# Ledger of designs, part 52: peptides against a protein of PDB entry 6RGO

Target 1, 392 residues: chain A of PDB entry 6RGO
Amino acid sequence: MALKLLGFNQDATCFSVISSNKGVTIYNCDPFGKCFELEKSTSNDEELDFLVEMLFSTSLIAVVDKTIGASKRKKLKIVNTKRKATICELTFPHEIMDVIMNRKIICVVLKSDQIFVYDISCMKLLRTIDVRGEKLKSTSKFRNSEAVGDIGVRVSLSTDNNSILCYSSYSKSDKENAPLNDIVVFDALKCIQINVLPAVHQSNIVCIACSPDGMLMATASEKGTIIRVFKTIDTENDEPILVNEFRRGSRPSRISEMKFNHDNTLLACVGESDTIHIFALPVTTTEADANEDDTLQQSSHSLSSSINGLQYISKGLANRFGKIIVSKIPTQSQQRHVAYIKIPENAKYRIGFPKDTTNTIHICGEDGNYLVYSIPRNEVGPCTLVKSNTFD

## One batch from the design tools (peptide)

Design b1_p18_2_s1 (made by RFdiffusion4, then SolubleMPNN; from b1_p18_2, 8 letters changed)
Fold by OpenDDE base, seed 3:
Structure b1_p18_2_s1 (fold): chain B 392 residues (1-392), chain A 18 residues (1-18)
Amino acid sequence: as target 1 above (392 residues)
Amino acid sequence: SEREKLEEEAEEIEKKLL
């Protein structure tokens, strides 16, 4: 049967799939099994397409039917999975491209490059972000919307209550075909722009991940060869906003998804390549209050690859050209993966990090495999398969 | 559990949307 993966929820306790014969199915990861099924409403052999966003492992989901007719593609339904009932329905002026949520916020991305931000508790509209309208205020020329293929606004939301929204925006370049290569950081609760990261790649950004706490973001372009990790907030310390640059590969390959683990120590990426890559992040010591007690000397053999080579571009040049965030980092400072998983060629996979186990990754494939891997701590190498299940 | 607390929060959201 043709499966289409929708992905994991925020804490990788569930994943959702489309089966051509059944409709939408949600699986629980542990214990493994079906927890919800939405039957196909129509007997037509039309290719099923849905957006499903879960509120963690709860009975609450957001659903968009993208299968049939321009009207359904503009409707967001909030559904109780236990009751199989629609509790709320919203209609948008344009097709819904993406839906993301946490405990506080729902963000709805439209084909018009608009982001609608809602308070989940009452479905009140907090903000409409018009990414094209922001471009018009900066540059008079619209890109003809028809010629822009699969390149739209990308979003990621922190899974915590801080509700940090990262989205791709158009560069201020006078070129008619300005790329989506800026990142905006937005507090979705306060409806305030926190930061703008200009020209983080040379081409359009196609993948964004926000850390669970919203303190970090990862970005990849259409080339998918380099992943960059940034701080979302300017720290008072003269620390660089660009904290890591990772090299996935030498050949171009689209990255479809990236995820941070719960403690921001790992970043995973998946896409069109035969390999899931896992990168180690330096432990950002948040000076959380040192309550004295448990001196568990976890000898984290941090592979402290001393990034000594980021020459401080002196404060004097920054004032004239704006924040040049992406200095030409020498190719020698590009970190490789610390771990990897081989996946079948032509199978699409999705990734998730469980909250309870920082060195475990969940993956699922359109081949019908749900796999749990252990990530090596001390050595660069393959992940070890711990558990496997199949689904249909 | 944390899962039970999340389900209670989802039921409170449902009660406000209905």
Scores: peptide ipSAE 0.607, ipTM 0.960, DockQ to the pose 0.880
Fold by OpenDDE base, seed 2:
Structure b1_p18_2_s1 (fold): chain B 392 residues (1-392), chain A 18 residues (1-18)
Amino acid sequence: as target 1 above (392 residues)
Amino acid sequence: SEREKLEEEAEEIEKKLL
């Protein structure tokens, strides 16, 4: 049977899949089991395509039927999974490309490069963000790129109530083919732009992850060789703060998903490669809880010295070019993964971090595997498989 | 539990959307 992974929910307590025979299925992670199924509305042998965004492990989901010919690709349904009932239906002017939510906000990304921001509690439209802006409206021949991999606006939303929205935006270059290489940080509740990070990559951004608290974001370009981590809100002299630059690999490979763990200590990435990479983030010890456990200090000092080295490089290069050249962390200062998981090359995987276990990662594959791994703390190496389940 | 509180919030959302 062909499975298509939709992903984990915000806290990795559930994941959703499309089964070619059953339609949309939601699995609970612990205890492992099927908790919801949306039956096929059509008897046709058409390849099912859906967007499903869960409100954590609640009965509330957002669903878009993206199946070719279904004429529903512009409709967002809010569904109660317990009642199997549509609560709300919204129709958009363009095809829905992505849906992301938290406890407060739903963001709907359209093929028009518009982001519709809703208050989930009443489905009131708070803001329409036009990422193309007014200048590019005239030349927007809709790219008829039927290519499944199409370059569009990417979004990530904090899972907390602060509702920090990070989205890719077009660079201010007057070029008809301006890359989606800027990041905008937006307060989705207040509808205020907080920050703009210009030219964070040389090519289009294809993956963004916001931290659960909205304080960090990770970005990857089409090349997927370098992952950059920035502060979202904080700036130094009105300049973006680059916290980390990670090297996933030397060979280009698309990153499909990135996730932070709940304490911002780990960043995982997955994509077209045979390897899930897990990177360690520097723990920003806020000075306050200097309680006695002396032993962990030695590793933090080496990371803080490397961050201070980053601040020295930023000050020197900023003055010369008037563009925030995100100072390429010298290739020597590019960190590697601290842990990894090997996966089948031909299987798409999704990743999620559970809230209660910061050194555990949940993964699921289109091969029908749901796997729980333990992440090593004190050594660079493979993750250890803790639990496995299969689904169909 | 946190899960029960989230379900109550989802039920309140449902009641406002219906």
Scores: peptide ipSAE 0.599, ipTM 0.958, DockQ to the pose 0.870
Fold by OpenDDE base, seed 1:
Structure b1_p18_2_s1 (fold): chain B 392 residues (1-392), chain A 18 residues (1-18)
Amino acid sequence: as target 1 above (392 residues)
Amino acid sequence: SEREKLEEEAEEIEKKLL
């Protein structure tokens, strides 16, 4: 059977898949098992296409049926999984490209590069963000939307109640072909723009991950060779704070998903490559716990490479075109993965970090494997397989 | 549990949408 992965929920307690014969299936991770099935609405052997976003491990899901007809692709259903009942239906002017939620907010991304932000508690529209709207003031030419392939607005939402929304935006350059290489940080509850990170990559951003607390954001471009981690809210001299630059690899490869763990100590990435990469984030010691004097001389040679806070000396090399290009971090300061998982070639995988175990990662594949790995703490190396299950 | 609290919150959302 052909499987299509939809992904993990916010806390990696469940994942969703499309089975070509069954429809949408949701699996619980522990104990492993099927917890919900949405049967096919049609008897036809048409390729099933759905968006499913879960509200954690609750009975509440958002569903978009993309299988048949342009009209269904514009409908979001809120479904109770226990009752198998639609409790709310929203219709959009354009095809739904993505849906993301937390306990407070649903964000709906349209093919029109619009983001609709809803209060989940009443499904009231809080804001429509038009990512093209800033560009429409300058360029009257409707670019034929046909030629811009798989490049749309990318979004990520914090899993906490602060509801920090990060989205890709078009650079302010008068070029008809401005890339989606800016990031906007948005308070989805207050409907306020908090920050703008200009030109975080040279090409379109294809993947964004927000930390659970919304304080960090990871970005990757179409090249997928470099991952950048920024602070979302904090700025230094009105400039974006780059926390880390990670090197996934030397070869271009699309990153499909990135996730932070729940304590912001790890960042994982997956995509078209045979390898899931896991990077260590420097623990920002908040100065607060400096008081407990406890003398335990454990000579952990923490390779605290003092990441001397690379004060991003924005030497504004105002290149002749006034674009603040995020200065290339010297290749010597590009950190590699601390851990990795080998995955089958041509199998799409999804990743999730469980809340209770900061050193484990959940992965699932279109090959029908659900795998739990232990992440090594003290050495650079492969992750260890702890649990394996199969699904169909 | 945290899961039970989240389910109660989801049931409260459902009650407001119906």
Scores: peptide ipSAE 0.608, ipTM 0.959, DockQ to the pose 0.879
Fold by OpenDDE base, seed 5:
Structure b1_p18_2_s1 (fold): chain B 392 residues (1-392), chain A 18 residues (1-18)
Amino acid sequence: as target 1 above (392 residues)
Amino acid sequence: SEREKLEEEAEEIEKKLL
């Protein structure tokens, strides 16, 4: 049967899939098994398409029916999975492209490049963000080219209660074809713009990940060769703080998903390549109060590989338009993966980090595999398969 | 558990939306 992956929830305790014959199915990761099924309402041989966003492992989900010909592509439903009942329905002026949530906020991304921010507790609209802004309303040639169908506003939301929203924005170039290469950092609870990171890539941003605490974000462009990690809030001399630059590969390949683990020590990426890459982040030693004297000389040979990575705070090159472009870290200073997983060629996979096991990764494939891997701590190499299950 | 607390929060959300 044809499977289509929707993804893991925030804590990787569940994942969702579309089965061509069954409709939407949600699986629990441990114990592994089907926990919810949304039956197909139509007998038609139409290719099913859905957005499903879970509120962790709760009975609440957000659902959008994106099936071709459906008038429902503009409707968000909040569904109780235990009761199989719609508890709320919202209708939008444009097609829904993405939905993301945490315990406090739902963000709805429209084909119009608008983000609707809601308080989940009452479904009150807090803010409408127009990413095109008022000046670009006059140049609202909808990108009617079918060929550009996959480049829109990208979003990521922190899984914590601080509700830090990162989204891609258009560069302030007077050019009709401005790239989506700026990032805006937004407090979704207070409805305040915190930061703007200009020109973080040369091309459109196609993938964003926010850390669980909202303090870090990862970005990838259409090239998918370089991943950049930034601080979300802090700036140095009004410039964005680039924490890391990772090299996924030399060949262009789309990154479909990135995720941080729950302690911000690892960043994983997946996409069109045969390899999931896992990168180590520098442990920000919080200055824990270095009070107590206890001499336990356990030589943690932290493989501090001597990253004499000169913090090239590489001065953003002002482009011909007076915009700072985040300069590339020299290719020699670009960090590589610490771990990897090989996946079948042309298989779409999704990734999740469980909360309780920071060195474990969950993956699922359109091939019907759910796999749990252990990430090596003290060596660079392949992840070890710990558990495997199949689904249909 | 943390899962039970999250389900209680989800039930409180449902009660406000109905």
Scores: peptide ipSAE 0.607, ipTM 0.960, DockQ to the pose 0.879

Design b1_p18_2_s2 (made by RFdiffusion4, then SolubleMPNN; from b1_p18_2, 8 letters changed)
Fold by OpenDDE base, seed 5:
Structure b1_p18_2_s2 (fold): chain B 392 residues (1-392), chain A 18 residues (1-18)
Amino acid sequence: as target 1 above (392 residues)
Amino acid sequence: SERKKLEEEAEEILKKLE
């Protein structure tokens, strides 16, 4: 049967899939098994397409029926999975492209490059962000640039209550075809813009991940060769703080998903390549109050690989338009993966990090495999398969 | 458990939206 992956929830306790014959199925990861099914309402041989966003492992889900010919592509349904009932329905002026949530906020992304921000507790609209309207205010020409193909506004939301929203925005270039290569950082609760990171890539941003605490974000462009990690809030001399630049590969390949683990020590990426890459982030030693004296000399040989990565805070080259382009870290200073997983060629996979086991990764494939891997701590190498299950 | 607290919060939200 053809499977289509929807992804993991925020804590990787569940994942959702579309089965061509059954409709939407939600699986629990541990114990492994089906926990919810949404039956196909139509007998037609139409290719099913859905968005499903889960509130963790709870009975609250958001569902959009994106099936071709369906008038439902503009409708968000809040569903109680225990009752198998739609509790509320919102209708939008344009097709829904993405839905993301946490305990406080739902964000709905439209094909119009609008982001609708809601208080989840009452479905009150807090803000409409018009990414095109911001572009049109900066560029005098009303080009209805139909988003050519799959390139639209990308979003990521922190899983914590701070509700930090990162989204891609159009560069303020007078060029008719300005790329989606700026990032805006937005407090979704207060409805305040916190930061703007200009020109973080040369081409459109196709993938964004926010850390669970909202303090870090990862970005990838259409090339998918370089991943950049930034601080979301902090700036140095009004410039964006680039924490890391990772090299996924030398060949262009689309990155479909990135995720941080729950302690911000790892970043994983997956896409069209035969390899899931896992990168180590520098542990920000929070200055824990170094009060108490206790002499336990346990020589944790932290393999401080002397990343004498000169923090080339290389000054953003002001392009001919006075815009700071985030300078590339020298190719020699680009970090590689610390771990990897090989996946079948042409198989679409999704990734998730469980909360309680920061060195474990969950993956699922359109091949019907759910796999749990252990991430090596002290060596660079392949992840070890710990558990496998199959689904249909 | 944390999972139980999240479910109670989700049930309260669902009840307010009904």
Scores: peptide ipSAE 0.656, ipTM 0.967, DockQ to the pose 0.876
Fold by OpenDDE base, seed 2:
Structure b1_p18_2_s2 (fold): chain B 392 residues (1-392), chain A 18 residues (1-18)
Amino acid sequence: as target 1 above (392 residues)
Amino acid sequence: SERKKLEEEAEEILKKLE
């Protein structure tokens, strides 16, 4: 059977899949099992495509039927899974490309590069963000790129109530083919732009992850060789703060998903490669709780010592055009993964971090595997498989 | 539990959208 992964929910307690025979199935991770099924509305042998965003482990899901010919690709349904009923339906002017939510906000990304921001509690429209802005007046040519891999606006939303929305935006270049290489940080509740990170990559951004607290974001371009981590809100002299630059690999490979763990200590990435990479983030030890006396001289050569060499190269080379070029961390200072998981090259995987176990990662594959791995703390190496389940 | 509070909040949202 062909499976298509939709992903994990915000806390990796559930994941959703499309089964070619059953439609949408939501699995609970622990205890492992089916918690919801959405039956096929069509008897046709058409390849099912859906967006499903679940509000944590609740009965509230957002569903978009993206199946070709279904004429539903512009409709967002809010479904009560306990009642198996559509509670609310919204129709958009354009095809829905992505849906993301937290406890406060739903963001709907359209093929028009618009982001509709809703208050989830009443489905009131708070803001329409037009990412193309005024440049749309001239080039009404919708890219008819039916290519499944199409370069569109990418979004990530903090899972907390602060509702920090990070989205890719077009660079201010007057070129008709301006890359989606800027990041906008937006307070989705207040509907205020907080920050703009210009030209964070040389090519289009294809993957964004916001931290659960909204304080960090990770970005990857089409090349997927470098991952950059920035502060979202904080700036230094009105310049973006680059916290980390990670090297996934030397060969180009698309990153499909990135996730922070719940304490911002780890960043995982997955994509078209045979490897899930896990990177360590510097723990900002707040100096405060230095009081406890515990004398244990264990010479933990903490990985902290190598991180101190990240001089904040806050030397923004203001290029002649006033674009803040995020100073590339020297290639020598580019960190590698601290842990990895090998996956089949031909299987798409999704990743999620559970809230209660910061050194555990959940993964699921279109091969029908749900896997739980332990992440090594003190060594660079493979993750250890802790639990496995299969689904169909 | 936090999960139960989230379920209650989601049920309240769903009831307001009906």
Scores: peptide ipSAE 0.608, ipTM 0.960, DockQ to the pose 0.868
Fold by OpenDDE base, seed 4:
Structure b1_p18_2_s2 (fold): chain B 392 residues (1-392), chain A 18 residues (1-18)
Amino acid sequence: as target 1 above (392 residues)
Amino acid sequence: SERKKLEEEAEEILKKLE
């Protein structure tokens, strides 16, 4: 049977798949088993295509049927899985490309490069973001979306209630073929743009991940060789803060998905390569409120360790084009993975991090495998398989 | 549990959208 993976929910407690014979199936991860099934409405041997976004482990899902004709591809259904009933239906002017949600917000991405932001509690439209309209204010020509069928606006939403939305935008370059290489950070609740990260890659951004708390984001371009991690809100001298730059590999390979773990200590990536890569993030020590009390006078030995910061004077060719965030990180000092998982060649996998176990990763494949891996903490190496299940 | 609170919130949303 041909399986197509739709992915994990926000906390990796469920995942969704399309089966050519059954339609949409949602699996619970623990205990492992089917929790919902949406039957195929048509007897035709048409290739099934759906978007399904689940609100955590709840009875609320958003569904888009992309199989049957151009009209259904424009319809978002809110479904109660316990009742197996459509509760609400919204129709859009263009084909739906993506749907993402949290407890407060649902975002709908259209083929027109528009993002519709809704209050989930009443399905009230809060904002329409027109990424092309923003470009047209800076550049006169519409990019014909026909020529590069797989390049569109990418989005990621924080899983918390702050509802930080990160999306790819067109660079302000006067070039007719401006890449989708800017990131906009948007407060989806207040409908305010918080930050803009210009030219975070040289080519189009094809993958974005927001951290659960919305404080970090990861980006990857069409090359998929470098992953960059930025602060979303914080800036230094009105410039974006690059926290990390990771090297996935030297060979170009598309990254399809990235995820942060719950405590922002790990970033995983998956795509067309035979390897899931897991990177360690620096622990931002939140200054815990050190209580006032203990007076102990221990001596101020001034170890003036002269960290001669190697000023790599990269001769900034101040070309008048927007400040490419030139990685100040030398290519040799780019951090590699701390852990990895080998996956079958040509198998599409999806990834998720469970909330309660920050050193565990859930993965599922179009090969019908659901796998749970333990991530090594103190060594660089392969992840250990802890649990496996199969689905059809 | 957090899961129960999320389900109650989702059920309230679904009921308001009916």
Scores: peptide ipSAE 0.624, ipTM 0.963, DockQ to the pose 0.874
Fold by OpenDDE base, seed 3:
Order: C-alpha cells, then structure tokens, then sequence
Structure b1_p18_2_s2 (fold): chain B 392 residues (1-392), chain A 18 residues (1-18)
C-alpha cells in the first residue's frame, strides 16, 4: 500500500500517516499502536492528501483535506479525536500549505505566502503576516506566483509557551526573482518581530527548525549541503548570531525535516539522502535560576571541539548593507555529524526527539517502519537500533 | 502527570471552541 508520512507530533509520542486504503491514521509510539483513525470520505482511487497537526498526545488535532476540490484545501478543521467530531471549521482565501501548533498558538501558512496566527484557546486571529506584502513595501516588483514551483514560505514554531515563530522571507534584492533566503523571528503571542536574519543562504530556504525553547533555529537551502544554526535573539554579550555551521555532505540533496532535541544538545536532519545526520551542539549554559538542590554531577563529557577559529570580525565594517550575518566560514571550520542512521534510498523518513530520553531518536518511514535508535555519546558512529515496529 | 495536564488543557480548549 502507498503510505505518505505526515510526521511526528511535538514530543515524538505520536506520528501520523496517510494510508491510500484507510485514510489518516495516528499511531502512539509507546505503547506502539493505533490511537486514532480518520476514514476516507470518498470511494474514488484518488491520491489522498492531508495535513494533520496534533497537539502533543491529546484529543485535539487540526486537519486539512487536500485530496479533492479547491474548496476543501482552504478549510482547517479542529477535531476532537475522542468524540470523532469537528468542533470548529475555518475557511481561508487560499490553499493551506502548512499548519503548525503548540499549547498557545496555531499558525496556518497559505499558498499566497500569508501566515495566519491564531490563539488556539478561542481561534481568534492575532495576526496576518503577508510575506509578499512585506516584500512589496521594500521592492516594487511582484513575482508571478505561477512560476515559483515547490518554493513557498517555510515556518517553524517553538513547542514551549514562548511561541517563537521562525519563517522564511524574501530578500530585499532588486532582482525580480528575489530568493526566500531571509529569516524572520517573530513572537507569536505578542505579535512582535524580534529579529531579521538577511541572506542566511545563497538560494531559497527549504527547511527551518526552531528549538523547543525558541532560543535556536536551524536553516537549510535547496542545496542542503550546509546547515546553519543561529540564535533567535541578539544576546547582550556581542556573541555571534551564527553559532554553528554543519556540513551534511558534498553532493546537493534536499533536506525535508530538521529537529532539535529537547535540551538543544542535538540537531537531526533527514531528506532525499540515504542518511539521517545527527550533529552535536555546544551546551548553551542558560543561567536558569540556580534552584539549589540536585547536584547530580552529570559528567557530560562534552566533546569540547574548541571552536577557536571564529575570528571576531570587529564591529567596524558596518558597511551600508545590513548585518552580514553569514561571513564566509572557511570550509575547515564546518563540523560533521557525530552520529548517523542509514535509511533506504527510496523511502521518505520523518524524525522526532522524545522528551524523556535526550539520546534517543524516533524515526518512521513510508516503508512502514517505526524505529527507535540510541545515539552514541562518546564516539562518532552509527546509531544503535533499540526497538522496531511495523505499520500499514 | 504532564500528559494528563495536557489532555485536560486540550479538553478545555475543545469545550471553549464548541
């Protein structure tokens, strides 16, 4: 049967799939099994297409039926999975491309390059972000919408209550074909733009990940050879906004998904390649309040790869073009993966990090495999398979 | 548990949207 993966929820406790014969199925990861099924509304052999976003492991899901008719592709349904009932329905002016949520916010991305930000508790519209309209205010030329293929606005939302939204925006270049290579950082609760990262790649950004706490973001372009990690907020201490640059590979390959683990120590990426790559991040000591008690000396043998080589480019060259965030990092300073998983070349996979186990990764494939891997701590190498299940 | 608190919060949201 043809399976299409929708992905994991925010804490990797569940994942969603489309089965051509059944419709949408949500699986629980532990104990492994079906937790919800949405039956196919039509008997026709039409290719099923859905968006499903689940609020953690709860009874609240957002559903978009993209299978049939331009009208359905514009409807967001909030569904109670316990009652198997649509609670509310929102209709949009354009096709829905993506839906993301946390405990506070739903973001709906349209084919028009608009982002609608809602308070989840009442479905009140907080903000409409018009990524094209922002470009028009900066540059007079419209891109003809038809000629831009699979390149749209990409979004990622923090899973915490801070609700940091990262999205791709059009560069201020006078070129008719300005790439989606800027990143905007947005407080979705306050509806305030926090930061703008110009020209973070040379080509369109096709993948964004926000950390669970919203403090970090990762970006990849259409080339998928380099992953960049940035701070979302300018820190007072003149620290560089670009904190890491990772090399996935030498060959171009599209990255479809990236995820941070819950403690911001790992970044995983998956895509069209036969390999899931896992990168180590330096532990950002957030001075969280030193509540005194648990002196558990977790001797994290941090592989302190001394990033000695980031020469402080002195403040002086604030030339007329905005903050050049991406200095040409020498190829020698590009970090490699610390761990990897081999996957079938022709199977699409999705990734998730469970909250309770920082060195565990969940993966699922369109081949019908749900796999749990242990990530090596002290050595560069393959991940170890811990658990496997199959689904249909 | 945190999971029970999340489910209770989701049920409260769903009841407010009805």
Amino acid sequence: as target 1 above (392 residues)
Amino acid sequence: SERKKLEEEAEEILKKLE
Scores: peptide ipSAE 0.612, ipTM 0.961, DockQ to the pose 0.880

